Peptides against a protein of PDB entry 2MBZ. Designs and how they scored, part 5

Target 1, 143 residues: chain A of PDB entry 2MBZ
Amino acid sequence: GINLTPEEKFEVFGDFDPDQYEEEVRERWGNTDAYRQSKEKTASYTKEDWQRIQDEADELTRRFVALMDAGEPADSEGAMDAAEDHRQGIARNHYDCGYEMHTCLGEMYVSDERFTRNIDAAKPGLAAYMRDAILANAVRHTP

## One batch from the design tools (peptide; aimed at target 1 C104 F115)

Design b1_p10_1 (made by RFdiffusion4)
Pose (drawn by RFdiffusion4):
Structure b1_p10_1 (pose): chain A 143 residues (1-143), chain P 10 residues (1-10)
Amino acid sequence: as target 1 above (143 residues)
Amino acid sequence: ADFWAALTWF
């Protein structure tokens, strides 16, 4: 998958070692189909592809988090759009985490506080803010 | 869902 060195993972993922949990991840659910399509795509991903996503993800925080500061709701245009923006980002980066699928991630994320702590490292409650943004975004698209 | 994607996303 990532097949990176501890140094690269640092320069790329920062102080975050996903490899150590690589096989641990399937322990949680390990039952998804999209993961299959993703592994095929992440089979050769390099540190650049992985870094490209990080710099991209960092940008997601400032805007999302900045929206929280202004006190605007998550189902807001800017917030939901930010959610739609997240979808295409994580989808084109692995296979195509559809809307319905993108939502599975939103709540299954709140369950395991390991994700939240690592994700909220930017700010507490961001996970909830994004889920609703993504959920609402999926609604305005859902027939 | 692909939680390896989430891990590598962040």

Design b1_p10_1_s1 (made by RFdiffusion4, then SolubleMPNN; from b1_p10_1, 7 letters changed)
Fold by OpenDDE base, seed 5:
Structure b1_p10_1_s1 (fold): chain B 143 residues (1-143), chain A 10 residues (1-10)
Amino acid sequence: as target 1 above (143 residues)
Amino acid sequence: PDLLALMTTI
């Protein structure tokens, strides 16, 4: 899993322990290229790497929340650009993430209540907004 | 922190 000390994990993730889901992730995705790529990339990650990833996620969350608060639709250029940055972030940090993969992830954010609850902690409806933005971004890049 | 990136792998 994540090769950080308990102290480092707490500094980066707080009370959330991503390794609690290691078995489920392996059961669901262990035979996928995404799983392999993620394991290979993250094996060398330091605390600073994980903190950077979390900071990027926080920034993206703030960006989406600001868009929602401004009343921008999920298919606005701003929302779609945020979705694109999310996709690219996944590609850099974890695994190759094409538009089809990204839309599948977006659907998971609203179909798995664990994801929904966690994402919506920032703002109710954020998961659905992100899913819609992800879909819109995929559509505009799929002629 | 937002755990979106980590949850993406779940």
Scores: peptide ipSAE 0.106, ipTM 0.779, DockQ to the pose 0.170
OpenDDE base, seeds 1, 2, 3, 4: peptide ipSAE 0.100, 0.100, 0.096, 0.097; ipTM 0.775, 0.786, 0.774, 0.778; seeds 1, 4 fail the geometry check

Design b1_p10_1_s2 (made by RFdiffusion4, then SolubleMPNN; from b1_p10_1, 8 letters changed)
Fold by OpenDDE base, seed 5:
Structure b1_p10_1_s2 (fold): chain B 143 residues (1-143), chain A 10 residues (1-10)
Amino acid sequence: as target 1 above (143 residues)
Amino acid sequence: PDLLGLMTYL
């Protein structure tokens, strides 16, 4: 799991407890390259690393919410750019994330209620908006 | 909303 003290975990993740999903994740994805890469990379992460990751996630959330509030479609340049940054963030911090992988993740955001609930906490429909932006970004990069 | 956090563990 995450090599942080309970206090550090609370400071970074707040009410979210990633460790409660460790067993399920291992059962579902334990044999994938993504899982292996993520475990290898994150094994050396410090509290500051995890905080940076959370800050990046918060920034993306704010960007998407702002786009939605402005009425920008999910296939707008702004939304697709945010989706691209999300993809790159995954690749940098966790595992190689191509456009197909990203599309699969986007679909999971709307098909798994746990993801949907947590994402939409920022704004109802955010998960669907992100999924659509991810799809659009993938399309524009797949001639 | 913890996009990367949730993704990492689901």
Scores: peptide ipSAE 0.087, ipTM 0.775, DockQ to the pose 0.203
OpenDDE base, seeds 1, 2, 3, 4: peptide ipSAE 0.084, 0.085, 0.084, 0.086; ipTM 0.780, 0.779, 0.772, 0.768

Design b1_p10_1_s3 (made by RFdiffusion4, then SolubleMPNN; from b1_p10_1, 8 letters changed)
Fold by OpenDDE base, seed 2:
Structure b1_p10_1_s3 (fold): chain B 143 residues (1-143), chain A 10 residues (1-10)
Amino acid sequence: as target 1 above (143 residues)
Amino acid sequence: PDLLGLMTTI
């Protein structure tokens, strides 16, 4: 799992404990290349690395919320660019994330209530907005 | 924190 002390975990993730999902993740995805890559990459992550990842996620969330507040459609250039940055962030920090994979993740955000609840905590409908932006971005990058 | 990035691994 995440190699941080309980204090460090709290500093980075607050009340959220990602380790509580480790068994489920292993059971669902343990035989995938994505899982392997993620475990290999994150094994060396420091507290600073995890904090950076959280900061990036927060920034992306704020971008999407701002787009929604501005009334920009999910298939706007701005929303698709944010989706692309999200995809690239996953690729840098966790595992190779092609457009098909990204689309699958987007669908998970709206089909798994746990994801929907966590994402929509920032703004109702954010998960659906992200899913739509992710799909639009995938389409525009697939000739 | 939103934890969006970390959630993608679950």
Scores: peptide ipSAE 0.106, ipTM 0.776, DockQ to the pose 0.169
OpenDDE base, seeds 1, 3, 4, 5: peptide ipSAE 0.097, 0.101, 0.098, 0.103; ipTM 0.779, 0.776, 0.774, 0.778

Design b1_p10_1_s4 (made by RFdiffusion4, then SolubleMPNN; from b1_p10_1, 9 letters changed)
Fold by OpenDDE base, seed 5:
Structure b1_p10_1_s4 (fold): chain B 143 residues (1-143), chain A 10 residues (1-10)
Amino acid sequence: as target 1 above (143 residues)
Amino acid sequence: PDLLGLMLTI
């Protein structure tokens, strides 16, 4: 898992502990390329790396919330661009993330209540908005 | 934040 001290984990993730889900994740995804790539890539990550990843996620969250507050549809260029940045962030930090993979992740955000609850903590309906933006972005890049 | 930790052991 994440090779940080308990103190470092708290500084980066706060009340959310990703290691709580280690067993479930291994059971569900342990045989996927994404799992392998993520394990290999993140093995060398420092606290600063994880903090950067969290900061990127927070910035993206703020961006989506701002779009929602402005009344921009999830298939707007702004929302789709945010979704694209999300996809690229996953690719840089964790594993190869094509558009199909990204749409699967977006669907998980609304189908797994744990994801939904956590994402919607920033704004109710954010998970659904992100899913829709992810789908729209995938569609515009799939001739 | 993006809850990749729920999907993958990161």
Scores: peptide ipSAE 0.110, ipTM 0.790, DockQ to the pose 0.208
OpenDDE base, seeds 1, 2, 3, 4: peptide ipSAE 0.107, 0.105, 0.108, 0.101; ipTM 0.792, 0.785, 0.783, 0.777

Design b1_p10_2 (made by RFdiffusion4)
Pose (drawn by RFdiffusion4):
Structure b1_p10_2 (pose): chain A 143 residues (1-143), chain P 10 residues (1-10)
Amino acid sequence: as target 1 above (143 residues)
Amino acid sequence: SPSFWYAAHF
């Protein structure tokens, strides 16, 4: 998958070691189909592909988090769009985490506080803010 | 943010 050195993972993922949990991840649910399509795509991903996503993800926080500061709701245009923006980002980066699928991530993320702590490292409750943004975004699209 | 890496394992 990532097949990176500790140094690269640092320069890329920062102080986050996903490889140590590589096989641990399937322990949680290890039952998804999209993971299959993703592994095929992440089979050769390099540090650049992985860094490209990080710099991209960092940008997600400032805007999302900035929306929280202004006190605007998550189902807001800017927030939901930010959610749609997240979808295409994580989808084109692995296979195509569809809307319905993108939502599965939103709440299955609140369950494991390991993710939240690592994700909220930017700010607490961001996971909830994004889920609703993604959920609402999926609704305005859902037939 | 490792979120996209998480997505890779979803």

Design b1_p10_2_s1 (made by RFdiffusion4, then SolubleMPNN; from b1_p10_2, 6 letters changed)
Fold by OpenDDE base, seed 1:
Structure b1_p10_2_s1 (fold): chain B 143 residues (1-143), chain A 10 residues (1-10)
Amino acid sequence: as target 1 above (143 residues)
Amino acid sequence: MPLYWLAGYF
């Protein structure tokens, strides 16, 4: 799991405990390259690393919310750029995340109630907006 | 916000 003390975990993630999903993640993805890459990368992560990752996620969330509030379509340049940054963030911090994988993640955000609830905590409909932006970004990068 | 990436990565 995350190599942080309970105090450090709370400081970084608040009430969200990623280790609560460790078993399910292992069951679903334990034999994949993505899982292996993630474990290898995160094994050396410090509190500062996790904090940086959380800060990046928070910033991205704010960007999407701002786009929604401004009425920007999910297939706007701004929304697609945010989706691209999301994909690249996953790639840098966890595992290789191609556009196909990214679209699968986007679909999961709206099909799994747990994800939808967690994401929409920032703004109702955010998960769907992100999914649509992710799809649009993938399309514009399709040869 | 909660890191939906981590839980959402898999």
Scores: peptide ipSAE 0.157, ipTM 0.787, DockQ to the pose 0.419
OpenDDE base, seeds 2, 3, 4, 5: peptide ipSAE 0.146, 0.122, 0.157, 0.122; ipTM 0.781, 0.777, 0.796, 0.789; seed 4 fails the geometry check

Design b1_p10_2_s2 (made by RFdiffusion4, then SolubleMPNN; from b1_p10_2, 6 letters changed)
Fold by OpenDDE base, seed 1:
Formats: structure tokens, C-alpha cells, sequence
Structure b1_p10_2_s2 (fold): chain B 143 residues (1-143), chain A 10 residues (1-10)
């Protein structure tokens, strides 16, 4: 799991403890390259690394919320760029995340109530907006 | 808000 003390975990993740989902993640992804890559990369992560990752996620969240508040379509350049940054962030920090994988993640955001609830905590409908932006970004990168 | 869930769950 995450190699942090309980205090460090709380400082970084708050009440959201990713280790609570370790078993389910292993069941769903344990035999994938993504899981292997993630385990290899995160094994050496410090508190500062995890904090950076969360800061990046928070920044992205704020960016999407701002786009929604401005009335920008999910298939706008701004929204698609945010989706691309999201994909690249996953790739840098965890595992190779192609557009197909990214679209699958987007669909999960709206199909898994737990994800929807967690994401929409920032703004109702954010999960759906992100999903749509992810799809649009994937489409514009399709040959 | 934390987007990270765990490996493959972001």
C-alpha cells in the first residue's frame, strides 16, 4: 500500500484512504500492466511525491470546475486540454495511460457511484463533464 | 478533491 504513516496519509489524502480499496483494486487490476507499473513507480514515493500528485489533481479539479462555471462545453479546447493533462498526469505518476484507457476511466467516473460521489463533491456533474471532455480529447487525437 | 483512488483507479 501507500508507504506513509497514518498522520501523513491524512495530511495528503484527508479522509480518503486509498488503502481501503487495495483489495478491490487488486481484484480488478492485479493482472494488468497498469497495476504492475503503478506498484513499481509508487513504491519509492515519499510524502512529498504523494502531496505533489494530490496538488496536481486538485489543480485539475479547479480547472474543470472553472470551465463548467464559465459555461464552456466539455468538448471545448480548454476542457479537452484539461483532459489531456489529466491523462498525462496518470501516465507520469502511475502507468501508461492511452486514450482508450482514459475513456474507460471516464466511463467509470459516471458508472461507479463511488467515483461519481467523490468527484462531484467538488461540483455536481463534474464527473460527467470530465467524462465528456475525456471522450472529446480522445476523439481529437484519433487518426 | 483527490482524483487518485489507487492503481488504475484515477
Amino acid sequence: as target 1 above (143 residues)
Amino acid sequence: MPLYWFAGQF
Scores: peptide ipSAE 0.122, ipTM 0.807, DockQ to the pose 0.429
OpenDDE base, seeds 2, 3, 4, 5: peptide ipSAE 0.114, 0.111, 0.106, 0.121; ipTM 0.801, 0.803, 0.793, 0.805; seeds 4, 5 fail the geometry check

Design b1_p10_2_s3 (made by RFdiffusion4, then SolubleMPNN; from b1_p10_2, 6 letters changed)
Fold by OpenDDE base, seed 5:
Structure b1_p10_2_s3 (fold): chain B 143 residues (1-143), chain A 10 residues (1-10)
Amino acid sequence: as target 1 above (143 residues)
Amino acid sequence: MPLYWLAGQF
């Protein structure tokens, strides 16, 4: 689990409690390489590390929202670059994330209503926009 | 806003 005090967890995650999903995550993904890698990497994370991760997520969210507000297609270079940065962020902080894995995550963002609600809190349709950008980014990197 | 949930379900 996340090695933070209750106060630190609140400061970083606010009303969103990642520990609420620990059991489900273990049941669904506990036997995967992604789960193992994430557990190993995050075991040493400090409050500052988790805060950085959240700041990166916020920045990415703002970037996608700005693209949507500007009317940029999800397969624009700007949107695909944002998707690539998202993929690389997952790879740095959590687990190896190839394009196939990334597209699977994108599909989950629109198929799991809990993810959809969380993401679309920033802007309605953001989850679908991200999914489309992720797919487009994967396609352009596939020979 | 928090975006990630953890391992394989990110």
Scores: peptide ipSAE 0.126, ipTM 0.803, DockQ to the pose 0.453
OpenDDE base, seeds 1, 2, 3, 4: peptide ipSAE 0.113, 0.125, 0.108, 0.115; ipTM 0.794, 0.799, 0.793, 0.795; seeds 3, 4 fail the geometry check

Design b1_p10_2_s4 (made by RFdiffusion4, then SolubleMPNN; from b1_p10_2, 5 letters changed)
Fold by OpenDDE base, seed 2:
Structure b1_p10_2_s4 (fold): chain B 143 residues (1-143), chain A 10 residues (1-10)
Amino acid sequence: as target 1 above (143 residues)
Amino acid sequence: MPLYWYAGYF
């Protein structure tokens, strides 16, 4: 799991306990390259690394919310750029994330109620907006 | 709070 003290985990994740999902993750994805890569990369992560990852996620959330508030369509250049940054962030921090993988993740955000609820906590419809932006970004990079 | 319920898997 995440090698942080209980205090460090609280500082980074608050009341959310990522370790409570470890067995489900292993059962669903344990035989995938993504799981292997993520476990390998994150094994050395410090509190500062996890905090950086959370900060990046928060920044991305703010960008998408701002785009939605501005009325920018999910296939706008701004939304697709945010989706691209999201894809690259996953690739750097967790596992290789090509455009096909990214679109699958986008679909998960709207099909898994736990993801949808968590994402939409920032703004209703954010998960669907992200999914659409992810798909549009994938299309423009695979002409 | 984290954006994703998966802390290490987005």
Scores: peptide ipSAE 0.146, ipTM 0.810, DockQ to the pose 0.397
OpenDDE base, seeds 1, 3, 4, 5: peptide ipSAE 0.144, 0.128, 0.131, 0.135; ipTM 0.813, 0.808, 0.817, 0.807; seed 1 fails the geometry check

Design b1_p10_3 (made by RFdiffusion4)
Pose (drawn by RFdiffusion4):
Structure b1_p10_3 (pose): chain A 143 residues (1-143), chain P 10 residues (1-10)
Amino acid sequence: as target 1 above (143 residues)
Amino acid sequence: HVYVISVLLF
């Protein structure tokens, strides 16, 4: 998958070692179909592809988190769009995490505080803010 | 990290 060195993972993922939990991930659910399509796509991903996502993800925080500061609701245009923006980003980056699928991530994320702590490292409650933004975004699209 | 995690999970 990532097949990176500890140094690269640092320069890329920062102080985050996902490889250690590589096989551990399927232990949680390990039952998804999308993962299958993703592994095929992440089969050769390099540090650049992985770094490209990080710099991209960092940008996600400032805007999202900045929206929180202004005190605007997550189902807001800017927030939901930020959610739609997240969808295409994580989808084109692994296979195509559809809307319905993008939502599965939103809540299954709140369950394991490991993710939240690592994700909230930017700010607490961001996971909840995004889920609703993604959930609402999926609604305005859902027939 | 969010994108990376999401990609690794799915």

Design b1_p10_3_s1 (made by RFdiffusion4, then SolubleMPNN; from b1_p10_3, 6 letters changed)
Fold by OpenDDE base, seed 2:
Structure b1_p10_3_s1 (fold): chain B 143 residues (1-143), chain A 10 residues (1-10)
Amino acid sequence: as target 1 above (143 residues)
Amino acid sequence: MILALSALLF
């Protein structure tokens, strides 16, 4: 799990408590390589590491929102590049994230209302836009 | 926050 004090968790994640999902994540994914890799990596993360990851995620969210506001389609170069940066961010910080894995995540963003609600808090329809951009990005990298 | 949360939840 996230090895931060309650105070540090609040400073990084605000009112969001990641611990509330620990058991569900373990039950659903505990036997996967992705889970193992994530646990191994995050075990060494400091508060500063988590803050960096949060800042990167927020910046990427702003990029997607800006693309939507500009009317860029989800299969635009800009949207696909943002999706690629998202994929690479997951790969660096959590677990190996190939294009297939990434498309599965994208589908989860629209099929699990918890993800949809959290993502669309930044802009309505963002979850669907991200899913479509992720899919488009996967297609352009698959022969 | 949203993208980091999504990654943490797989």
Scores: peptide ipSAE 0.049, ipTM 0.742, DockQ to the pose 0.512
OpenDDE base, seeds 1, 3, 4, 5: peptide ipSAE 0.046, 0.045, 0.046, 0.046; ipTM 0.742, 0.726, 0.741, 0.741; seed 3 fails the geometry check

Design b1_p10_3_s2 (made by RFdiffusion4, then SolubleMPNN; from b1_p10_3, 6 letters changed)
Fold by OpenDDE base, seed 5:
Structure b1_p10_3_s2 (fold): chain B 143 residues (1-143), chain A 10 residues (1-10)
Amino acid sequence: as target 1 above (143 residues)
Amino acid sequence: MLLGLSSLLF
């Protein structure tokens, strides 16, 4: 789990508590490389580290929302660049995230209602937009 | 939100 006090977790994540899913995640993914890498990296993370990660996520959310509001297609350079930054952020902070892994995550964002609901809290349809941008970014990097 | 959720692998 996230090694923060309840107060620190609230300051970073607000009412969202990722640790509520810890048991399910372990049951489903505990034997994967991604799970192991994430646990190893995040074990040393401070509140400042988690806040940085949250700030990066918020920035990406704002970028995607702005692109949607501007009517930019999910396969625009702007949307694909945001998707690439998302992929790289996962790789830096959590686990190795190639384009195939990233597309799998994108599909999860639209197939698991829990992800969809949390993502679309920023803007309805954001999860689908991100999935499409992730796919487009993967395609342009897989000639 | 995004990066944090992505790490969960629901």
Scores: peptide ipSAE 0.128, ipTM 0.809, DockQ to the pose 0.541
OpenDDE base, seeds 1, 2, 3, 4: peptide ipSAE 0.097, 0.122, 0.125, 0.118; ipTM 0.793, 0.802, 0.810, 0.803; seeds 1, 2 fail the geometry check

Design b1_p10_3_s3 (made by RFdiffusion4, then SolubleMPNN; from b1_p10_3, 7 letters changed)
Fold by OpenDDE base, seed 5:
Structure b1_p10_3_s3 (fold): chain B 143 residues (1-143), chain A 10 residues (1-10)
Amino acid sequence: as target 1 above (143 residues)
Amino acid sequence: MLLGLAALLF
């Protein structure tokens, strides 16, 4: 799990409790390199590290929402760059995230209603917009 | 809010 006190978790994540999903994550992904890498990296994370990661995610969310509000397509340079920053953020903070892996994550954001509902809390359709931006970003980096 | 955590949890 995340090595924070209940108070620190609340300060970083609010009412969202990541530990409620730990068993499901372990059951689904516990045998993957991504799971191992994530556990290894996050084992040393402080409250400040988690807050930084949350702030980066919030900034990306605001950026995607602003692009949607501007009417920018998900395959715009701005949307693809936001998707690239998201991919790189995962790679830095959690596990090696190539374009194929990132595309799989994008599909999960729209295929699992829990992800969709949570992402779309910022703006309806954001999960689909992010998925499409992730796909477009992967395509522009495919030879 | 949850893009990084979502990638960890699922």
Scores: peptide ipSAE 0.051, ipTM 0.746, DockQ to the pose 0.474
OpenDDE base, seeds 1, 2, 3, 4: peptide ipSAE 0.051, 0.051, 0.049, 0.052; ipTM 0.746, 0.745, 0.740, 0.746; seeds 2, 4 fail the geometry check

Design b1_p10_3_s4 (made by RFdiffusion4, then SolubleMPNN; from b1_p10_3, 6 letters changed)
Fold by OpenDDE base, seed 4:
Structure b1_p10_3_s4 (fold): chain B 143 residues (1-143), chain A 10 residues (1-10)
Amino acid sequence: as target 1 above (143 residues)
Amino acid sequence: MLLALSALLF
């Protein structure tokens, strides 16, 4: 779990409570290397670390929205680069995220309505756009 | 906040 006080969690995540999903996450992924790696890395994270991660995520969201507003296709260089930065952000901050893992995450964004609703809060259709950009980015890096 | 959901799954 996130090692922050309730007040610090609110300062970083606002009304979003990550703890509400902890049990489901453990049930679904608790036996995976990704879960272990994430727990090991995040155990040392400070409030400032979490704030940085949130700021990076918000910046990336703004980039995807700007690409959509510009009419850039999800397989554009700009959209694929944003997807690559997303993948690398996960790898740095949480767990080893290869292209296959990243495409699985992208599919989850559109197949789990909870993700879709949260992502599309920034812009309707953003979840689908991100999924398609993630897939395109994976394809361009497949040997 | 949105992308943190992908990572906050852990």
Scores: peptide ipSAE 0.047, ipTM 0.740, DockQ to the pose 0.546
OpenDDE base, seeds 1, 2, 3, 5: peptide ipSAE 0.046, 0.049, 0.046, 0.046; ipTM 0.744, 0.745, 0.742, 0.741; seeds 2, 3 fail the geometry check

Design b1_p10_4 (made by RFdiffusion4)
Pose (drawn by RFdiffusion4):
Structure b1_p10_4 (pose): chain A 143 residues (1-143), chain P 10 residues (1-10)
Amino acid sequence: as target 1 above (143 residues)
Amino acid sequence: LSYVIAILLF
């Protein structure tokens, strides 16, 4: 998958070691189909592809988090769009985490506080803010 | 990390 050195993972993922939990991840659910399509795509991903996503993800925080500061609701245009923006980003980066699928991630994220702590490292409650943004975004698209 | 984690999960 990532097949990176501790140094690269640092320069890329920062102080986050996902490889250690590589096989541990499937322990949680390990039953998804999308993962299959993703492994095929993440089979050769390099540190650049991985870094590209991080710099991209960092940008996600400032705008999302900035929306929280202004006190605007998550189902807001800017917030939901930010959610739609997240979808395409994570989808084109692994296979195509559809809307319905993108939502599965939203709440399954709140369950494991390991993710939240690592994700909220930017700010508490961000996971909830994004889920609703993604959920609402999926609704305005859902037939 | 959000994108990275999402990719690894999916």

Design b1_p10_4_s1 (made by RFdiffusion4, then SolubleMPNN; from b1_p10_4, 7 letters changed)
Fold by OpenDDE base, seed 5:
Structure b1_p10_4_s1 (fold): chain B 143 residues (1-143), chain A 10 residues (1-10)
Amino acid sequence: as target 1 above (143 residues)
Amino acid sequence: MILALAVLLS
């Protein structure tokens, strides 16, 4: 799990507690390479590391929302670039995330209501927009 | 928020 005190977790994630899903994650994905990589990488993360990761995520959220507000389609260069940054962030901080994996994650964002609800808290339809941008980004990087 | 949620697949 995340090696932070309850106070530190609240400072970084607010009301969202990622550890509330630890049991389910282990049950569903405990035998995957992604799980192993994530546990190995995050084991050494400090509060500052988690804060940096959260700041990056918040910036991407604002970026996607701005694109939506501007009426930019999810397959625009701007939206696809944001999706690419998201993919690279996952790869850097958690586990190897190729375009196929990223597409699977994007689909989960719209098929699992818990993801959808949390993402759309920033803006209704954001999860679907991200999924579409992720797919478009994967397509443009596939010959 | 976005990146933190990705942990649900890890």
Scores: peptide ipSAE 0.076, ipTM 0.777, DockQ to the pose 0.616
OpenDDE base, seeds 1, 2, 3, 4: peptide ipSAE 0.072, 0.073, 0.072, 0.072; ipTM 0.775, 0.775, 0.773, 0.771; seeds 2, 3 fail the geometry check

Design b1_p10_4_s2 (made by RFdiffusion4, then SolubleMPNN; from b1_p10_4, 8 letters changed)
Fold by OpenDDE base, seed 3:
Structure b1_p10_4_s2 (fold): chain B 143 residues (1-143), chain A 10 residues (1-10)
Amino acid sequence: as target 1 above (143 residues)
Amino acid sequence: MILGLSGLLL
């Protein structure tokens, strides 16, 4: 999986251990192009690369929370732009992420309790807000 | 948080 020492993994991911999900991920997605692309890209990632990815995720979380606190609807320009940046971040770091794929990810955030719990740790309802922003962003970019 | 926002498949 991730080519880091146990100490480095803890420094970057804390109590979350991505290796605990490796078998499930391979079983569910191992035959997809997304899985292949992700494995190819991340094979060369250093500790600094993984830390940058975490920092980007934290920044995006803060951005969505700020939008929610300001009362901006999930289909606002600000929320849709944040969703677009999220999509592009996935494309840079992991795999080609079109709008259809992105909407599927958004639905997973609210349908899989593991994702919902982790996302909503920052703010209750954040996963649902992100899902709605992802959908709105996809709609504005499709006929 | 890597789960969700990283685009990590699950």
Scores: peptide ipSAE 0.105, ipTM 0.801, DockQ to the pose 0.402
OpenDDE base, seeds 1, 2, 4, 5: peptide ipSAE 0.101, 0.103, 0.104, 0.104; ipTM 0.799, 0.798, 0.796, 0.801

Design b1_p10_4_s3 (made by RFdiffusion4, then SolubleMPNN; from b1_p10_4, 8 letters changed)
Fold by OpenDDE base, seed 2:
Structure b1_p10_4_s3 (fold): chain B 143 residues (1-143), chain A 10 residues (1-10)
Amino acid sequence: as target 1 above (143 residues)
Amino acid sequence: MILGLDVLLS
């Protein structure tokens, strides 16, 4: 799992404990390329790396919330750009994330209650908004 | 709030 002390984990992730999902993740995705890539990359991550990743996630959340508050549709350029940044962030930090993969993640955000709950903690409907933005971004980047 | 959960479960 994440090679941080309990104190460091709390400093970075707060009340969220990613290790509680390790077994499920391994059972469901352990044979996938994405899982392999993620484990290989994160094996060398320091506390500072994880903090950076969390900061990026928080910033992205704020961007989407701001777009929603402004009434921008999920298929707006701003929302699609935020979705693209999200995709690229996954690619940099964890695993190759093409547009099809990203679309699958977006659908998971609304179909898995655990994701919906965590995402919508920032703003109700955020998960659905992200899913729609992710899909729109994928469409515009697919010739 | 977007957490590392999506990365882990994908």
Scores: peptide ipSAE 0.092, ipTM 0.798, DockQ to the pose 0.514
OpenDDE base, seeds 1, 3, 4, 5: peptide ipSAE 0.080, 0.083, 0.082, 0.082; ipTM 0.783, 0.786, 0.789, 0.784; seed 1 fails the geometry check

